# Ledger of designs, part 102: peptides against a protein of PDB entry 6DSZ

Target 1, 361 residues: chain A of PDB entry 6DSZ
Amino acid sequence: NYVVTAQKPTAVNGCVTGHFTSAEDLNLLIAKNTRLEIYVVTAEGLRPVKEVGMYGKIAVMELFRPKGESKDLLFILTAKYNACILEYKQSGESIDIITRAHGNVQDRIGRPSETGIIGIIDPECRMIGLRLYDGLFKVIPLDRDNKELKAFNIRLEELHVIDVKFLYGCQAPTICFVYQDPQGRHVKTYEVSLREKEFNKGPWKQENVEAEASMVIAVPEPFGGAIIIGQESITYHNGDKYLAIAPPIIKQSTIVCHNRVDPNGSRYLLGDMEGRLFMLLLEKEEQMDGTVTLKDLRVELLGETSIAECLTYLDNGVVFVGSRLGDSQLVKLNVDSNEQGSYVVAMETFTNLGPIVDMCV

## One batch from the design tools (peptide; made by RFdiffusion4, then SolubleMPNN)

Design b2_p14_6_s1 (from b2_p14_6, 7 letters changed)
Fold by OpenDDE base, seed 2:
Structure b2_p14_6_s1 (fold): chain B 361 residues (1-361), chain A 14 residues (1-14)
Amino acid sequence: as target 1 above (361 residues)
Amino acid sequence: MELLKKALAEMEKL
């Protein structure tokens, strides 16, 4: 009996940062197929805290902080549509990951979307939104006392949603999404009524965006609105302000992931399919009335990394590059470029042994 | 260039 010690998965399929273990600790959470790895970010690097086996491949992993919580909670959705909300608890040396709520959100009827599972959380923690199936938006209301995750569906007229986010600063939970129809790609917003379980008209729309518009970034206040990333262009819209750039450098390779650096949404990291790392900069203009508006957008090449599946800004210019295709990395962003013009220095590399090909013999 | 350098320098102060 050869006990083949099943090699632990090394390919990263998601990463998030936040304050999961405590209010003070900065954590990095890494999804590797069915495995969740929890680290504390320290001046010396990543300190492992806990590993958790999940009952399925992690498809969504998001941190959120409900009002009155001292630390973040973790939402996980598996590829088998098992949803849970996890809490970290430490009692002396005993570390427990507690399931606060769970549920299965699978529908009996629906076409699974070709672009995969999208899970998003309202910035005010009113609901979780799920795009699982074409023509449906699933809502999980967030209730503190509910151990059972209940969901309902709202019908989407837009069958081909590319990406979706909740917007910031909205009185009602508001989604912004890129969708495709026979006329091209478009951006639309909807308010989500929990009471009526329906969509209301959102604050704005933009018809006929770039044909390859693939990502929505919700921008925090004071800017608000969204960034739409395409193959050739990056656009901003908030209902009142529109701005577009078409930097030639982004045409060379498709941007595939992003991460917000600043809480106010002034800087983002972007990763492309060639492993190029960019910074997206939002230039502010302060009006005489004290309002802050977007003046300009700028993209700057930082350097090259492993091909990112996910990016996470940690602290002090350190970035985690989660890679599915290559080695994951901790990289440092430097103020001054090296001789090659790169601002990126690899600090640590985590070997990716690839997918365990279960050769069923 | 100056904006990027400023942005990168602000990261080291967090």
Scores: peptide ipSAE 0.394, ipTM 0.879, DockQ to the pose 0.843
Fold by OpenDDE base, seed 4:
Structure b2_p14_6_s1 (fold): chain B 361 residues (1-361), chain A 14 residues (1-14)
Amino acid sequence: as target 1 above (361 residues)
Amino acid sequence: MELLKKALAEMEKL
């Protein structure tokens, strides 16, 4: 009887950074299939704190801080539509991951979307949004006292949503999404009414975006709005301002992931299918009235990493590169390039043993 | 290039 010690999954399928263990600790949370790894980011590197087994493959993992919480809570959705909100609780040396709320958000009827599960949280923590099925947007209202995650569906006229985010700085929760119809890809916004359980018209739309527009980045204030990433172009829109760039360098490989570097959304990391790491820069222009507007967008090649499934900026120019196809990495961004023109230096590499092929013997 | 260097230098100050 070979007890094949089931190798723990090593392929990363999600990562997030925030303050989950305490208000002061910077955490890296890594999703590896059914496994959640929790680290504290230290000057010496990643300190492991806890590992948590989930009742299914993690499909969504997002940190959020409801008003009056001292630290972040963790939303997890599994590929089997089990949702939970987790809290880290430490009492001396005792570490507990508490389920504050849970629920199953599966619908009896619906076509699972080809682009997979999308889960998003309103920046003001009013709701969670889920795109699980074509033509439906599921809403989970966030209520502090509710241990049961109750959800309702709003019908989307747009059947083929590619990506969706909540916008910042909106009086009502507002989604921005890329969708495809027979005429091409488009960007639209909707306000979400919790009271009426319906969509209202959003602040803006952009018809006929790039045919391969694949990602939406919600931009924090003061800029607001969204960045739309395509194969050939990166565009910004906030209702009042539109900017587009088409840097030739991004045409070489599809951008597949992004992460915000700073809270104000002036910098983003972009990863492509070849493992190239870029910085997207939002150039500010200060107006005479003290308002800050977007002047320009720039994309700069930083260097090469493992092919990122997810990216997360930690601190001090350190980035975690979560890879599904290759080894995950902790990399340092340097101010000066090396002799090869790279700003990226690998600090640590986390071996990916690949998919455990369950050889049924 | 200058903007990138500035942006990278600002990351070291966080």
Scores: peptide ipSAE 0.397, ipTM 0.878, DockQ to the pose 0.855
Fold by OpenDDE base, seed 3:
Structure b2_p14_6_s1 (fold): chain B 361 residues (1-361), chain A 14 residues (1-14)
Amino acid sequence: as target 1 above (361 residues)
Amino acid sequence: MELLKKALAEMEKL
């Protein structure tokens, strides 16, 4: 009996930061294929708490805090469309990961989208949105008492959605998405009616964005709106204000991931396909009426890391760089650059032994 | 430069 100790996957395909183990603990959660690793972020580094085997490759992993929860819950969707909501419970030394809700959200009919699975959570925790299939937006209403994740589909007229997010500060759950049609790429918004199970007209749209617009970042209040990242440009729109920048430095390589540094959305980390790490800065302007508006957008090169599949800011200028193609890293952002002009110092490196091809025999 | 330094310095205070 060769117990082929299946080598544990080392390639990172997702990471999130939040308060999963407790209200006070800062956690790093790392998805490595079918494995979920849970760490506590400490002054000494990452303390491993639990490893969880999932019943499939993790495709979506998002932390969210429903109203009245003391700590974050974890939404996971697998590549086989198994959805679950997980809770961490500890009683003394006993650690349990509890499934609060689960369901399979696969449709019998639909073309799987070529850009893969997108899963998003409404900031007010009213619903989960899933772009799984072309021309469909799946909604999972978030109900506390429901152990079964029920979903319904809303038809999208826009067949080729590139990216989608829920917006902040919306009375109704509102999605913002980049889509492609024969005329180019565009940004549109829809309100999602849970009651009517339909889309209503959203607050704004932006036709004819950059042809390679690939990512939407929902910006928290007080700014609101969204950032659209392209190959050549970064744009902001909130319905009232539009700003665009075209920093030459981003043309060199495609930005592939982002992470919000702070709750107010003033700073974002951006990673590109060359492993360059950037800071996107939202410069605020305070109006005489006390409203905060976006004055300017700036992109600053921080340094070089492993090619990020995902980024997550931890604390104290520490960033986890989750890499699928290279070694994952903990990096420190320094206030002063080194002799090479880099603000990035590698603190720890996590060896990537390559993709475990799960040969499902 | 100043904005970046400010942004980085604000991270160390968290």
Scores: peptide ipSAE 0.389, ipTM 0.877, DockQ to the pose 0.844
Fold by OpenDDE base, seed 5:
Structure b2_p14_6_s1 (fold): chain B 361 residues (1-361), chain A 14 residues (1-14)
Amino acid sequence: as target 1 above (361 residues)
Amino acid sequence: MELLKKALAEMEKL
C-alpha cells in the first residue's frame, strides 16, 4: 500500500496582498491550485495563519474592501465557476473563514474563452466583473446583505477580449479592455449600467494598439486611465493624455505579470517569461494649478527571479514572486546594486515540486 | 539611475 501522501500543491497560480486577517495586519494570500494559504507579513518574515481547502482550482483571487468594512474581504472564483466572498474572523485562538456570500456563475450556453477566466472588482466595490465566455461580460452586483451571489450577463460585441480591468475614478463602473479583431488589437472602454444591465459608451478608446498588447493595468487617481503592456511597447491613456514608450529591454521576453507597488500607482513591478523583474515608474509633473499629470514612463531592470505567475509587493522592498514553473521566492529590492548590477536578493525560496497529478484512481 | 535609486529608497521608508 503506497500511501501516496497527497503532497500539498507547491505551484503558485495566484497571490494577493492586503489586510484580510485584520485592519492592521498585512497579509500575503497564496493560491496553490485548490489550496489557499494565508500569511501575516512580519519583520521576521511570513507567519502562516491558516490554510483553506477550496472546492476547486482557484481561478480568481482578489481582495476588496467595501465601504464600512474595517478589513478586506476575499473574492474567489474557481475554475468550475463557484464564486464566494470570504471573511476572516478570529475569536481568541479560534480562526474561522466565513463565507459571506456564494454562488455558481456558470452559464449553460457560452464558449469558454481561450484566454481563460478573468475576474475583476470595481475599485469602488459596486460590482464584480467576469469574462468567462466569449461575447459575454458577467456582472455580480456587490450587496452587503445578500448571501447569494446573483449574476447577470451583458453582451460584449468584442468576442476576443485579451484582458480587462475596471478603471479608477469613474462615476459609473467602467471597464477598459484589450480585444482582438481581424484588424488587430484595440483598447476600448465601457460604462456598466447596473440599472439597465447594459454597456454604455466609455470615456475613451484606442484603436490599433500594438499587435501583442496583452495586459491592462488600471491606474489609480490622480493619474487615472490605464497602462497597456505589449511585447514592444508600454502605453498610457486616460482619455486626455496618451504616452508610449518602447524600451528595447522588454522586447527580449514577454511581460506576463504585474503588481502595483504604490497606492497612487507611481510604481509597478513587471515580470517576464525569463524571470526578469522590472520596475515601471510613472514620472509626475505637478502643474501650476496643483494638478498632477503623467510626465513620462520609465522601465528599469531590477534583476532576475523565478518566472513569476504572479507578483505582489509586501513592504520594505520585499516582493513575493509566485511561480508556477519554478520555485516561489521572497526577494528584497535593495537601493544599491550588487556586483552583477542586480537590485534583487533572494531572501527565501519555496521549492516547487511540480503539478500534483490528480491521479483519479 | 537616480530615479530608480530614489524609488528603491522610498520602499525602505514604508
Scores: peptide ipSAE 0.392, ipTM 0.877, DockQ to the pose 0.850

Design b2_p14_6_s2 (from b2_p14_6, 7 letters changed)
Fold by OpenDDE base, seed 3:
Structure b2_p14_6_s2 (fold): chain B 361 residues (1-361), chain A 14 residues (1-14)
Amino acid sequence: as target 1 above (361 residues)
Amino acid sequence: MEKLKEALKEIESL
């Protein structure tokens, strides 16, 4: 009897930080194919709490806190279109991951998008949005009493969505997305009507963005709006203000992931395909009326890490670098550079043994 | 350099 100890997956394909185990605990959640690993972030490092099998490759993993919840809930979508909302419960030493809601959101008709599955949550927790298929935007209304995740589709005229996010500070849930048409890449916004199950005109659009615009970052208040990241440029737009930078340093390699450092969206980590780690800085300008506007954007090279699939800022300058192609890392950001001019120091390295094909025998 | 140090100093204070 060869107990083939099924090697646990080591390649990271997603990570999130929040308060999942309690209101007070800072957690790191790591997606490794079909496995979810839950850690508590401590002064001593990562303390493992629980590992969960998800019966499918995790494609989307997002923490969110509906009104009246004491801690974050976890939304997961698998590559097989199984959606669930998970809650952590602990009773003494007993730890349970409870499914609060679940559903399959697969459509019988639709072309799966070539850019993969995108899942987003409205900052006010009104809905989940899913881009699964070309020409469709799927909405899951968030209802606290519903154990069954029901979804509906809204037709999207823009067939080639590159990235999409919900904006902050909107009366109605509002998406911002980069799309491609025969004329190039563009940014557009739509309001999502839950009542009418349709799109309304959004607050702004930006036609003819950079040809390689690939990511949208929704910026919290007071700035609001969105950052659009390309290969050569980074742009900001909020309907009233437009800013663009083209720092030469980002042309060397494509930025592939980002993570917000500050709750107010003043700083972001950026990772590229060469494993370079950047800080994107939003410089504020306070107007005479007390409004805060974006004065400038700046990008600074911090150092080099493993090639990030995902980044998440933890606390006290510690960053988790989730890598699919290399070893994942805990890194420390330092105020002073080392002898090599890097502000990044590896604290811990997690060996990646490569893609484990879960052969479900 | 100074601006990066300021940006990183705020990280240590979080």
Scores: peptide ipSAE 0.193, ipTM 0.831, DockQ to the pose 0.859
Fold by OpenDDE base, seed 4:
Structure b2_p14_6_s2 (fold): chain B 361 residues (1-361), chain A 14 residues (1-14)
Amino acid sequence: as target 1 above (361 residues)
Amino acid sequence: MEKLKEALKEIESL
């Protein structure tokens, strides 16, 4: 009996950073298919805390902190539409991952979207939004006392949503999304009414964005609004201000992931399909009244890494590069470039043993 | 180049 020790998945399909284990701990959470790995970020590197097996491939993994929580909660959605909210609980040496809420959010009828599952959380923790099926936006209201995740659908007129995020600084939960129609790709916003279970008109829209616009980044206050990333362009819009850049360097390879560096959204890491790592910078202009406005956008090439499926900034210029196709890495961003002009130095590499071919024996 | 260095210096201060 060869006990084929089922090789643990090594390909990373998601990562998030936050304060999950405590208010003080900085955590890195890594999704590897059905496996969740929890680390504490330390001066010495990543300290493993716990591994959790999920009842399905992790499709969405997001940290959020409801009002009155001392630490972040974890939302997970699996590819089989099992949703849960997890809490880390430590009592002495005993470590438990508690399911605070769970539910299945699968619809009986719906076309699964070609761009896959999208899950987003309102920055004010009013709701979770899910784009699972074409023409539907699923809402999970966040209630502290509800152990059962209840969801409802709102019909989207826009059938081909490419990406969607909740915006910051909105009185009502507001989504911003890129969608495609026969005329091209567009950006639209909707307010989400929990009470009426419908969309209201959002604060702004932008028709005819770049044809390959693929990602929405919600920008925190003071800027607000969203960044739209395409193949050739990066645009910003907040309802009042529009900016676009078309740096030639991003045209060489498609940007596939991003992560916010600063809590205020002044810097973002971008990764492309060639493993190039960029910094997107939001240049500030302070007005005479103390209002901060966006002056410009710029993109700077930092260096090369493994091809990122996900990126997360940790601390002190350390970035986790989660790779599906290659080895995941911890990299250090340096102020000064090396002899090759790179600002990136690999600190640690995590071997990816490739796809677990489920040989059904 | 200088602007990138400034942006990266702000990373070390977090």
Scores: peptide ipSAE 0.156, ipTM 0.817, DockQ to the pose 0.861
Fold by OpenDDE base, seed 2:
Structure b2_p14_6_s2 (fold): chain B 361 residues (1-361), chain A 14 residues (1-14)
Amino acid sequence: as target 1 above (361 residues)
Amino acid sequence: MEKLKEALKEIESL
């Protein structure tokens, strides 16, 4: 009887930061297939707190803080469409992960989207949005008293959604998405009516964006709006202002992930398919009326890391680079470059043993 | 380069 100790998964497929264990603790949560790892970020590095086995591959992992919660809750969706909202609870030395709500959000009818599962949370915690199937947008209303996650579908006319986010600062929950049609790729917005269970016309649209536009970043107030990342261009739009840049440096490799550095959306980390790490900067212009507008966009190369599946800015210039293809890293951003012109220094490396080939023999 | 340094200095203060 060979007890093959199943090697724990090491490839990272998602990461998120927030205040999950307490209001004061900064956490890093890492998804490794069916495993959730919870860390506290400390001055000494990552302190492991708990590991949780999930009943399926984690497809979505997002932290959110409903109004009147002292700490973040965790939304998880598995590849088998099992959804849950998790809470961390500590009682002395006893640590429990409590399921606040759960449900299965699988539909009997629908074509699974080729770009995979997208899960997003409204910044005001009014709803969760899910793009699971072509031509459908699933909504889970967030209700504190509901232990059973109920969902409904809204039909999307746009069958080929590439990416979708909720916008900030909207009276009603508003999605912004990149979609493809026979004419190319476009950006559109919709308001989501919980009452009527339908889409209303959103505040803006942009037809004929870059053909390889692949990511939407929702920008917090005071800027608002969204950043659209393509292969050759980065564009900003908020309904009133449009700005585009085409820095030659991003043409060399496709940007595949991003993470917000500043709460106000002034800086973002970008990672490409070659493991290059960039900073995207939003330059502010204060108007005489006190309004803040976007003056310019800038991209700067910071250095090289493992190929990021996900990026998470932690604190004090420390970044977690979650890698699926290579070793995950904890890296430090420095103000001064090294002799090679890099602003990135690896602090810790987490060996990726590769895909667990379940050899079912 | 100077603008990047300024952007990175603001990171250490958060």
Scores: peptide ipSAE 0.130, ipTM 0.806, DockQ to the pose 0.840
Fold by OpenDDE base, seed 1:
Structure b2_p14_6_s2 (fold): chain B 361 residues (1-361), chain A 14 residues (1-14)
Amino acid sequence: as target 1 above (361 residues)
Amino acid sequence: MEKLKEALKEIESL
């Protein structure tokens, strides 16, 4: 009787950074299939705090801070459509992960989207948005007193959504999404009415974007708007300003993940399918009226890492590279390049033992 | 190269 001790999952399928354990602690949270790992980022490295087993594969993991909360809350959605909002609570030496709210958001009717589950949170914490099924956008209103996550669907006319985010600085919750129709790929915005449970016309749209536009990045204030990443181009739009770049270096491999470095959205890490790590830079221009506008976009190659499924900037030039296909890494970004022209140095490597084939016993 | 160094110097100051 080989008790196959179920090896702990090692492939990373999500990571987030924030202040989950306290207002002062910087945390790294890592999703490995059904397992959530919580670390505190220290000058000495990652300190493990707690591991949590989930009731299914983690499909969405997002930190958010409602008004009046001192620390971040964690939203998790599983591949079985179990949703929860988690809080870290410490009382002396006792550490508890409290479920503030939970629910199942599965629909009986709907075509699961081929691009998988997308979960997003409004920056003002008014709602959670879910793209689970083609032609539907699910909304979970965020209410502090509600222990039961209730959701409703809004019909999307756009059946083939590629990616979606909530925008910053909008009076009403506003989504920006890339979608495909027979004419190509496009970007559109909608306001989400909680009251009427419908979409209203958003502030802007961009028809006929790049054919391989695959990712939306919502840009914080003062810039606002969104970045659209394609195979050949990176574009910015905020309703008033449009800017596009086509750096030849991004054509070599598809960008598959991103992470914001600066709270103001001035810098982003980008990872591609070859394990190349880039910095996307938003250059600001200060206008005479004190408004900040985007002057230019730049992409710079930093170096090579494991193929990232997810990236998260920690602190002091340290980046966690969460990998599904290879070993996850802590890497240091250096100001000076090495002899090979790389600005990336591996600090720590976390062995990936490969896909744990869930042997359905 | 110089512009990248400037962008990376700002990372160490966070």
Scores: peptide ipSAE 0.190, ipTM 0.828, DockQ to the pose 0.854

